# Peptides against a protein of PDB entry 4N7V: the designs that were tried, part 88

Target 1, 222 residues: chain A of PDB entry 4N7V
Amino acid sequence: TLRSITSPLVAHRLKPIRQKTKKAVVSILDSEEVCVELVKEYASQEYVKEVLQISSDGNTITIYYPNGGRGFPLADRPPSPTDNISRYSFDNLPEKYWRKYQYASRFVQLVRSKSPKITYFTRYAKCILMENSPGADFEVWFYDGVKIHKTEDFIQVIEKTGKSYTLKSESEVNSLKEEIKMYMDHANEGHRICLALESIISEEERKTRSAPFFPIIIGRKP

## One batch from the design tools (peptide; made by RFdiffusion4, then SolubleMPNN)

Design b2_p18_4_s4 (from b2_p18_4, 8 letters changed)
Fold by OpenDDE base, seed 3:
Structure b2_p18_4_s4 (fold): chain B 222 residues (1-222), chain A 18 residues (1-18)
Amino acid sequence: as target 1 above (222 residues)
Amino acid sequence: MPEEEELDESDLENIPYI
């Protein structure tokens, strides 16, 4: 099943973006829908041959073929659906579209990992919890030039000297120099606070049924 | 079947911060 390969993508709260590649253009729209435009070159002109439009919750996929499959000249936005429109639920998506859906999902996950959900200014750093889940990326930009980037898979450290390295195990973290451990301790505390705030704010958001509370900014840069 | 030209996922790595 498609569900065994990927979960429904979630594009809520993401800003509009358009990314052109050689074979596709992927976009997040103002509506928070995701579009994959499949591009083909003919006579030095790029044409959109197929479009997958995916709902912001990933559960509905609308597929259409511009100009009855002849294609539409590539523009600054997806072509409007006009001809041969098919609509599928996530669980009923034909297998021939699974790779294209997975591409859209990976794009959205990457955008989410770069989209601030919580920005928290401490005395020493700008901390940022990102929108991706589970295990949201967490970045700490210390005002003295040190950077720590935490993901589910690794921790990247950039020292004041510009020296960069990646930690993939607890043993490597424990082997850090004392100076770097101090930065890591501060990063971990900022991370804990952001996760706690995310939980509290999400609960209040659920209760109010109002506009999204995220993204939020807490504190001020010194 | 026309070889559906594989979508190059490497092109996604250069997404700017939003």
Scores: peptide ipSAE 0.043, ipTM 0.738, DockQ to the pose 0.625
Fold by OpenDDE base, seed 4:
Structure b2_p18_4_s4 (fold): chain B 222 residues (1-222), chain A 18 residues (1-18)
Amino acid sequence: as target 1 above (222 residues)
Amino acid sequence: MPEEEELDESDLENIPYI
């Protein structure tokens, strides 16, 4: 099943973006829907031959073939759907579209990993908790030039000298130089605070059922 | 069946921050 290889994509709170590749254009719309436009070149002109439009929650996939399958010239936005539209649920999506859905899902995950959910300014750094899940990316930009990037899988450190390295285990973290441990301690504290705030704010958001509270900014750059 | 043209995922690595 499609579910065995990916979960429904989640594009909520993502800003509109359009990314062109050689064979496709992937977009997040103002509606938070995700579009995959399949592009073919003909006579030195690019045409959109197929469009997958995926709902913001990933559960509904609308597929259409512009201009009766002849294609529509590539533009700055997806072509409007015609009368011949196929609509599928995630669990009923034909296998022939699974790769295209996975492509959209990967794109959304990457965008989420680069989309601030919480920005927190400390005395020493700008901390950013991202929108991806599980295990949201967390970035710390120290005002002195040190950078720490935490993911679910690793911690990347960029020192003042520009030296960069990746830590993949607790033993490696524990083996850090004392000076770097100070930055790591601050990063970890900032991370803890962001996670705590995320929990509290999400609970309040659930209770009020109002417009999304995220993204938020806490504090100011000194 | 026309070979489904492989989507190149390498281009996704260059997504900017939003």
Scores: peptide ipSAE 0.043, ipTM 0.738, DockQ to the pose 0.639
Fold by OpenDDE base, seed 1:
Structure b2_p18_4_s4 (fold): chain B 222 residues (1-222), chain A 18 residues (1-18)
Amino acid sequence: as target 1 above (222 residues)
Amino acid sequence: MPEEEELDESDLENIPYI
């Protein structure tokens, strides 16, 4: 099943973006829908031959073939559906579209990993908890030039000198120089605070059933 | 389908976000 390969994509709270690749254009619309435009080149002109429009919750996929399958010239936005529109649920999506859906999902996951959910300014750094899940990315930009990037899989450190390295285990973290440990301690505290705030705010958001509370900014740059 | 075989996901990493 498609569900065994990927979960439904979640594009809620993502800002509109349009990313062109060689064979596709992927967009997040103002509606938080996700569009995959399949592009072919003919005589130095690019044409959109197929469009997958996916709902913000990933559960509904609308597929259409612009200009009766002849293709529509690539523009600054997806072509409007006009004829021969198919609509599928996530669980009923034909297997021939699964790779395209997975492509959209991976794009959304990447955008989420770069989308601030909580921005927290400390005395020493700008801390950012991202929208991706599970294990949201967490970035710390120290005002002195040190950067720490935490993911589910690793911790990347960029020192003031520009030297960068990746830590994949607790033992490697424990082997850090004392100076770097101070940055890591601050990053970990900022991360803890952001996770605590995320939990509290999400619970209040659930209770109020109002407009989204995220993204939020806590504090100010000194 | 040939079109699906050719989707390069590495191009997605170049998104100008943040």
Scores: peptide ipSAE 0.043, ipTM 0.737, DockQ to the pose 0.530
Fold by OpenDDE base, seed 5:
Structure b2_p18_4_s4 (fold): chain B 222 residues (1-222), chain A 18 residues (1-18)
Amino acid sequence: as target 1 above (222 residues)
Amino acid sequence: MPEEEELDESDLENIPYI
């Protein structure tokens, strides 16, 4: 099933973006819908041959073929649906579209990993918890130039000198110089606080049933 | 059936920081 490969994508709270690749253009719209435009080149002109428009919650997929499948010239936005429109739920999406859906999902996950959910200013750093899940990315920008980027898979450190390295195990973290450990300790504390705040704010959001509380900024730069 | 040309996922890595 598609569900065994990926979960429904979640584009809520994401800003509009349009990313062109060689074979596709993927977009997040103002409506928080996600569009995959499949592009073909003919006579040095790019045409959109197929569009997958996915709802912000990932559960509804509208597929259409612009200009009766002849394609529509690539523009700054997806072409309007006019011909051969089909609508599917996530669970009834034909297998032939699963790869395209997965592409959209991966794009959304990447955008989410770069989209601030919580920004927290400490005395020493700007901390940012991102929108991706599970295991949201966490960035710490120290005012002295040190950067720490935590993901589910690794921790990247950029030192004041510009030296960069990646840590993938606890052993490597434990082998850090004492100076860097101090930055890691601060980063970990900032991370803990952001996760705690995320939980509290999300619960209040659930209770209030109001507009989204995120993204949020806490504190100020000193 | 036209071979659905593989979407190059490597191009996704250059998403700007938002």
Scores: peptide ipSAE 0.042, ipTM 0.740, DockQ to the pose 0.668

Design b2_p18_5_s1 (from b2_p18_5 with T9E W10I L13M)
Fold by OpenDDE base, seed 4:
Structure b2_p18_5_s1 (fold): chain B 222 residues (1-222), chain A 18 residues (1-18)
Amino acid sequence: as target 1 above (222 residues)
Amino acid sequence: EEEEEEEEEIEEMLEELE
């Protein structure tokens, strides 16, 4: 099943974006829907032959073929659905569309990993917890030029000198120079605080059922 | 087959964007 490969994509709170490749254009719309436009070139003009429009919660996929499959000239936005519209739930999506859905999902996940959910300014750094899940990316930009980027899989450190390295185990973290450990300690504290705040804010969102509280900025740049 | 190749190309392009 598609569910065994990926979960429904989640595009909530993401800013609109349009990314063109040679064969496709992927967009997050103002509606937070995700569109995959399959692009073909004919006579030096690009045409959209197929569109997958995925709901913001990833559960509904609308597939259509512009101009009855003849294609629609590539524009600055997806063509409107008009002809031969098929609507599927995530669990009923035909297998032939699974890879395209996975592409959309990966794109959304990538965008989420670069989308601030919580920005927290400390005395020493700008900390950013991202929207991706599970294990949201966490970036710390120290005002002196040190950067720490934590993902679920690794920790990347960029030192003041521009020296960059990746840590993949606790042993490697423990082997850091004392000066770098100080930055790591601060990053970890900022991360802990962001996660705690995320939990609290999410609970309040659930209670109020109002407009989303995220993204949020805590503190200000010194 | 052509569709699969196109999808692989799309995925490769996505990896370049990471």
Scores: peptide ipSAE 0.033, ipTM 0.676, DockQ to the pose 0.471
Fold by OpenDDE base, seed 3:
Structure b2_p18_5_s1 (fold): chain B 222 residues (1-222), chain A 18 residues (1-18)
Amino acid sequence: as target 1 above (222 residues)
Amino acid sequence: EEEEEEEEEIEEMLEELE
């Protein structure tokens, strides 16, 4: 099943973006829907031949072939759906579209990993919790030039000298020199606080059913 | 063949964003 290889994508709170290659365009719309446009060239003009439009919660996929499959000239936005429209739920998506859905999902996940959800200024650093899940990316930019980037899979450290390295296990973290451990301790505390705030704010959003509270900035740079 | 080329372009696009 599609669910065995990916979860429904989540594009809520993401800013509009449009990324083009030679044969494809991936977009997050102002509606927070995600579009994959498949592009072909004819007589030095690019045409959109197929569009996958995915809802912001990833659960609904609308597929259409512009201009009866002849294609529509590539523009600054996806072409409007025409008469040949198919609508699927995530669990009923035909297998032939799974790869394209996975690409959309990976794109959205990448954008989420670079989209601030919580920005928290401490005495020593700017901390940023990103939108991706599970295990949101967490960046710490110390004012003295040290950077720590935490992901679900690794921790990247950039020292004041510009020396960079990646830690993939607890043993490697424990082998750090004492001065770097101090930065790591501060990063971990900032991370804990951001996760706690995310939980509290998300609960208030659920109760109020208002406009989203995120992204949020807490504190200010000293 | 055309679908394979589309997949390659999507992969390249993702690599450019990373």
Scores: peptide ipSAE 0.034, ipTM 0.678, DockQ to the pose 0.360; fails the geometry check
Fold by OpenDDE base, seed 5:
Structure b2_p18_5_s1 (fold): chain B 222 residues (1-222), chain A 18 residues (1-18)
Amino acid sequence: as target 1 above (222 residues)
Amino acid sequence: EEEEEEEEEIEEMLEELE
């Protein structure tokens, strides 16, 4: 099943974006829907032949073929659904569309990893918890030029000198120079605080059923 | 074949965005 290889994408709170490749264009719309446009070139003109429009919660997929399948000229936005429209739930999506859905999902996840959910200013750094899940990316920009980027898979460190390295194990983290450990300790504390606040705010958001509380900014740059 | 080429291009695009 599709569910065995991916979960429904989540595009909530993401800003509109449009990314073109040679054969496809992926977009997050103002509505927070996600569109995959399949592009073909004919006589040096690009045409959209197929569109997958995915709801913001990933559960509904609308597939259509612009201009009766003849294609619509590529523009700055997806063509309107007019011809040969099919609507599927996530669990009823035909297998032939699974790759395209996975592409959309990966793109959304990437955008989420770069989308601030919580920005937290400390005395020494700007900390940012991103929207991706599980294991949201966490960035720490120290005001002195040190950067730490934590992902689920690794920790990247950029020192004041511009020296960059990646840590993939606890052993490597433990082998850090003492001066770098100080930055790591601060980053970890900022991360803990952001995760705690995320939990509290998300719970209040659930209770109130109000407009989204995120993204939020906590503190001020010194 | 066209689907495989599309997937490769998608992966390249994702790598460029990272």
Scores: peptide ipSAE 0.033, ipTM 0.676, DockQ to the pose 0.328; fails the geometry check
Fold by OpenDDE base, seed 1:
Parts: C-alpha cells; structure tokens; sequence
Structure b2_p18_5_s1 (fold): chain B 222 residues (1-222), chain A 18 residues (1-18)
C-alpha cells in the first residue's frame, strides 16, 4: 500500500515555493496545496503534460493532463485543471503515481524541516523549532557564533572557529569538551521549552478552533 | 522510462535543497 511507504503529506502553514528542474516543477501554492508538474520540451517551449495536485492534508490527489494531454505552456503557476481529471483518496491512489506522491511528500518534509514553527530568543541564543514531524529539527544560533542543529538522527555542532562535527550517539555527546557541553546544555533547555510551548499552544488552538497560532516568536534578541 | 527520468530529477532537486 502507499501508506506502507509514506504518510499523507502535510503542507499546512508552509509558505509558497516553486522549485523547477528540467523535467519537473514542485510547488507549494498559496492555498497550501502541493503540485507536481511533469514537463516536456517541444519546439523549444516547455509544456506541462501531467499534474498531480495534492491537498494540504495530503488525503486528496487530483491528477489531470492539461489541454487533453497535449500539454500546456509552462508558466509561473500550475495550469488549471480542465481535461482528463481524476480524483483519488490517498488510499485509492493508483500505484503508478506512488513514487511521484512520495517525492512530493519528501519535498514537503524537507521544506517543513526549514520552516520555523517556534522562534525563541534566550539570553545567549536564537532557538528555532521547525515544522517537520516526528522529531522536529531544532536549531540554536548562539550570539557568539556557536551553532547547534539537532535532528531526529544527529546533532551538528559548529564552533566559533568554524570547526564543525556531527554527533550520532549519546557517548559522543558525553565525550565533548566541557566548554561545548555548556552550549549543549543550553540548547537542550531551549529545546525542552520549545516543545512545552508547542504542546500548550496546540492545545489552545484545538480549543479555539480559529486561525492557526503558528508560527510564533517568543522574546526578542537582546 | 520517461517517468523514471523525471523521478531522478526530482531526487536531484531534493539533494540540492538539502
């Protein structure tokens, strides 16, 4: 099943973006829908031959072939669906489209990992919790030039000198120099606070059933 | 074959964004 290889993508709260390659264009629209446009060249003009339009919650996929399959000239946005439209739920998507959906999902997940959900200014650093899930990325930019980037898989440290390294285990974290451990301790505290705030704010969103509260900024740079 | 080539370009695009 498609569900065995990916979950429905989640594009809520993401800013519009359009990324082009030679043969494809992936977009997040103002509507927070995701579009994959398949591009072909004919007579020195690029045409969109196929479009996958995915809802912001990832559960509905609309597939269409612009201009009766003849293609529509590539523009600054996906062509409007007019001809040969098929609508699928996530669980009913034909297998031939699964890989394209998976790429859309990976793109959205990457964008989410770079999209601030919570920005928190401490006395020493700018902390940022990202939108990706599970295990959202967390960045700490210390005002003195140290950077720590936490993901679900690793911790990257950039020292004042520009020296960088990656930590993949608790033993490696424990082997750090004492001066670096102080930065790590502060980063971990900032992370804990951001996760706590995320939980509290999300609960209030659920109760209010209004516009989203995220992204949010806590404090200001000293 | 054409679909596979399109998918490879999407992979390359993702690598450029990382």
Amino acid sequence: as target 1 above (222 residues)
Amino acid sequence: EEEEEEEEEIEEMLEELE
Scores: peptide ipSAE 0.034, ipTM 0.679, DockQ to the pose 0.353

Design b2_p18_5_s2 (from b2_p18_5, 5 letters changed)
Fold by OpenDDE base, seed 4:
Structure b2_p18_5_s2 (fold): chain B 222 residues (1-222), chain A 18 residues (1-18)
Amino acid sequence: as target 1 above (222 residues)
Amino acid sequence: DEEEEEEEEIEELIEELD
């Protein structure tokens, strides 16, 4: 099943973006829907031959073939659906479209990993918890130039000298120089706080059923 | 195949976005 490969993409709260590759254009729309435009070149002109429009919650996929399948010239936005529109739920998406959905999903996940959900200014650093899940990326930009980037898979450290390295295990983290451990400790504390705030804010958001609270900024740069 | 090419483009895109 598609679900065994990926979860429904989640584009909520993401800013509009349009990214072109050679064969596709992926967009997050103002509506927070995601569009994958499949591009073909013909006579030195790019045409959109197929569009997957995915709902912001990833659960509905609308597929259409612009201009009756003849293609529509590539423009600054996806072509509007006209006729021969197919609509699928995530679980009913034909297998032939799974890779394209996965493409959209990965793109959205990438964007989410770079989209601030919580920005927290400490005395020493700007901490940012990102939108991706599970295991949201967490970045710490120390005002002195040290950077720590935590992902689900690794921790990247950039020292004041510009020396960069990646930590992939607890043993490597434990082997850090004491000076770096201090930064790591601060980063971890900031991370803990952001996660706690995320939980609290999300709960209040659920209760109020109002406009999204995120993204949120806590504190300000000193 | 075309699908593999799309995946490669995703990876390239990811790299470009970094």
Scores: peptide ipSAE 0.030, ipTM 0.646, DockQ to the pose 0.256; fails the geometry check
Fold by OpenDDE base, seed 1:
Structure b2_p18_5_s2 (fold): chain B 222 residues (1-222), chain A 18 residues (1-18)
Amino acid sequence: as target 1 above (222 residues)
Amino acid sequence: DEEEEEEEEIEELIEELD
């Protein structure tokens, strides 16, 4: 099943983006829907032959073939749907479209990992918790030039000198120089706080029927 | 291979947005 390969994509709170690759153009629209445009080139002109439009919650997929399958010239936005429109739920999506959905999902996941959900300014750093889940990326930009990037899989450190390295185990973290451990300790504390705040804010958001609370900025740069 | 290629293309594009 498609569900065994990927979960429904989640594009909520993402800013509009349009990215062109060799095979496709992927967009997040103002509506937070995700579009995959399949592109073919003829006579030095690119044409959109197929469009997958995916709802912001990933559960509904609308597929259409511009200009009756003849294609429509590539533009700055997806072409409008034509007469032959198919609509599927996530669980009913034909297998032939699974790769294209996965493509969209990967794009959204990567965009989420670069999209701030919580920005927290400490005395020493700008901390950013990203939108991706589970295990959201966490970045710490120290004002003195040190950077720490935490993911589910690794920790990247960039020192003041520009020296960069990746840590993939607790043993490697424990082997750090004392001065670097201080930065790591601060990063970990900032991360803990952001996660705690995310939980609290999300709970309040659930209790209210207001507009989304995120993204949020806490504190200010000194 | 195709999936890896697509992922690489997306990753490159995302990094360019930073």
Scores: peptide ipSAE 0.025, ipTM 0.624, DockQ to the pose 0.108
Fold by OpenDDE base, seed 5:
Structure b2_p18_5_s2 (fold): chain B 222 residues (1-222), chain A 18 residues (1-18)
Amino acid sequence: as target 1 above (222 residues)
Amino acid sequence: DEEEEEEEEIEELIEELD
């Protein structure tokens, strides 16, 4: 099943974006819907042959073929659906569209990993917790030029000199020089605080049923 | 793999937006 290989994409709180690749254009709309436009080239002109429009919660997929399947010239926005429209739920999506859905999902996940959810200014750094899940990316920009980027899979360190390296195990983290460990300790503390705040704020959002609280900024730049 | 190529292309585009 599709569910066995991916979960429904989540585009909530993402800013509108349109990115063109060789074979597709992926857009997040103002409505937070996601559109995948399948692009084909014919006679040096790009045409949109197929569009997958996915709801912000990923559960509804509308598929249409612009201009009766003849394609519509690529523009700055997805073409409007006119004919040959099909609507599917996530669990009823035909297998032939799974790859395209996965493409959209991966794109959204990448965008989420670059979308600030919580920005927290400490005495020494700007900390940013991103929107992706599970294991949201966490970035720490120290005011002295050191950068730490934490993902679910690794920790990247950029030192003042511009020297960069990646840590993939606890052993490697433990082998760090003492001066770098100080930065890591601060980063970890900032991360803990952001996660705690995320939990508290999310609970309050649930209770108030108001507009989203995120993204949020905590503290001030010194 | 075509999917891997598309993913790499997307990753590059996303990095350019920062």
Scores: peptide ipSAE 0.024, ipTM 0.618, DockQ to the pose 0.102
Fold by OpenDDE base, seed 3:
Structure b2_p18_5_s2 (fold): chain B 222 residues (1-222), chain A 18 residues (1-18)
Amino acid sequence: as target 1 above (222 residues)
Amino acid sequence: DEEEEEEEEIEELIEELD
């Protein structure tokens, strides 16, 4: 099943963007829907031959073939759906579209990993918890030039000298120089606080049923 | 293969926007 290889994408709170590649254009719309436009070139003109429009919660996929499958000239936005529209739920998506859905999902995941959800200024650093989940990326930009980037899979450290390295195990973390451990301790504390605040704010957001509370900024640079 | 190339291009574009 599609669910065995990926989860429904989540594009909530993402800013609109439009990215053109050689074979496709991927967009996040003002509606927070995600569009994948498959592009073909003919006579030095690019045409959109197929469009996957995915809902902001990833659960509904609308597929259409512009101009009866002949294609529509590539423009600054996805072409409007024609009369030949297919609509699927995530669990009923035909297998032939799974790879394209995964492509859209990977794009959204990457955008989310670079989209601030919580920005927290400490005495020593700017901390940023990103939108991706579970295991949101967490970046710490120390005011003295040290940088730490945490993901589910690794921790990247950039020292003041510009020396960079990646840690992938607890043993490697434990082998850090004492000076770097101090930065790591601060990063971990900032991370804990951001996660706690995320939980509290999300609960209040649920209760109020108002406009989104995120992204949020806490504190200011000293 | 075409989809893999598209994914790589998108990843590169996203990194350039940061």
Scores: peptide ipSAE 0.026, ipTM 0.630, DockQ to the pose 0.118; fails the geometry check

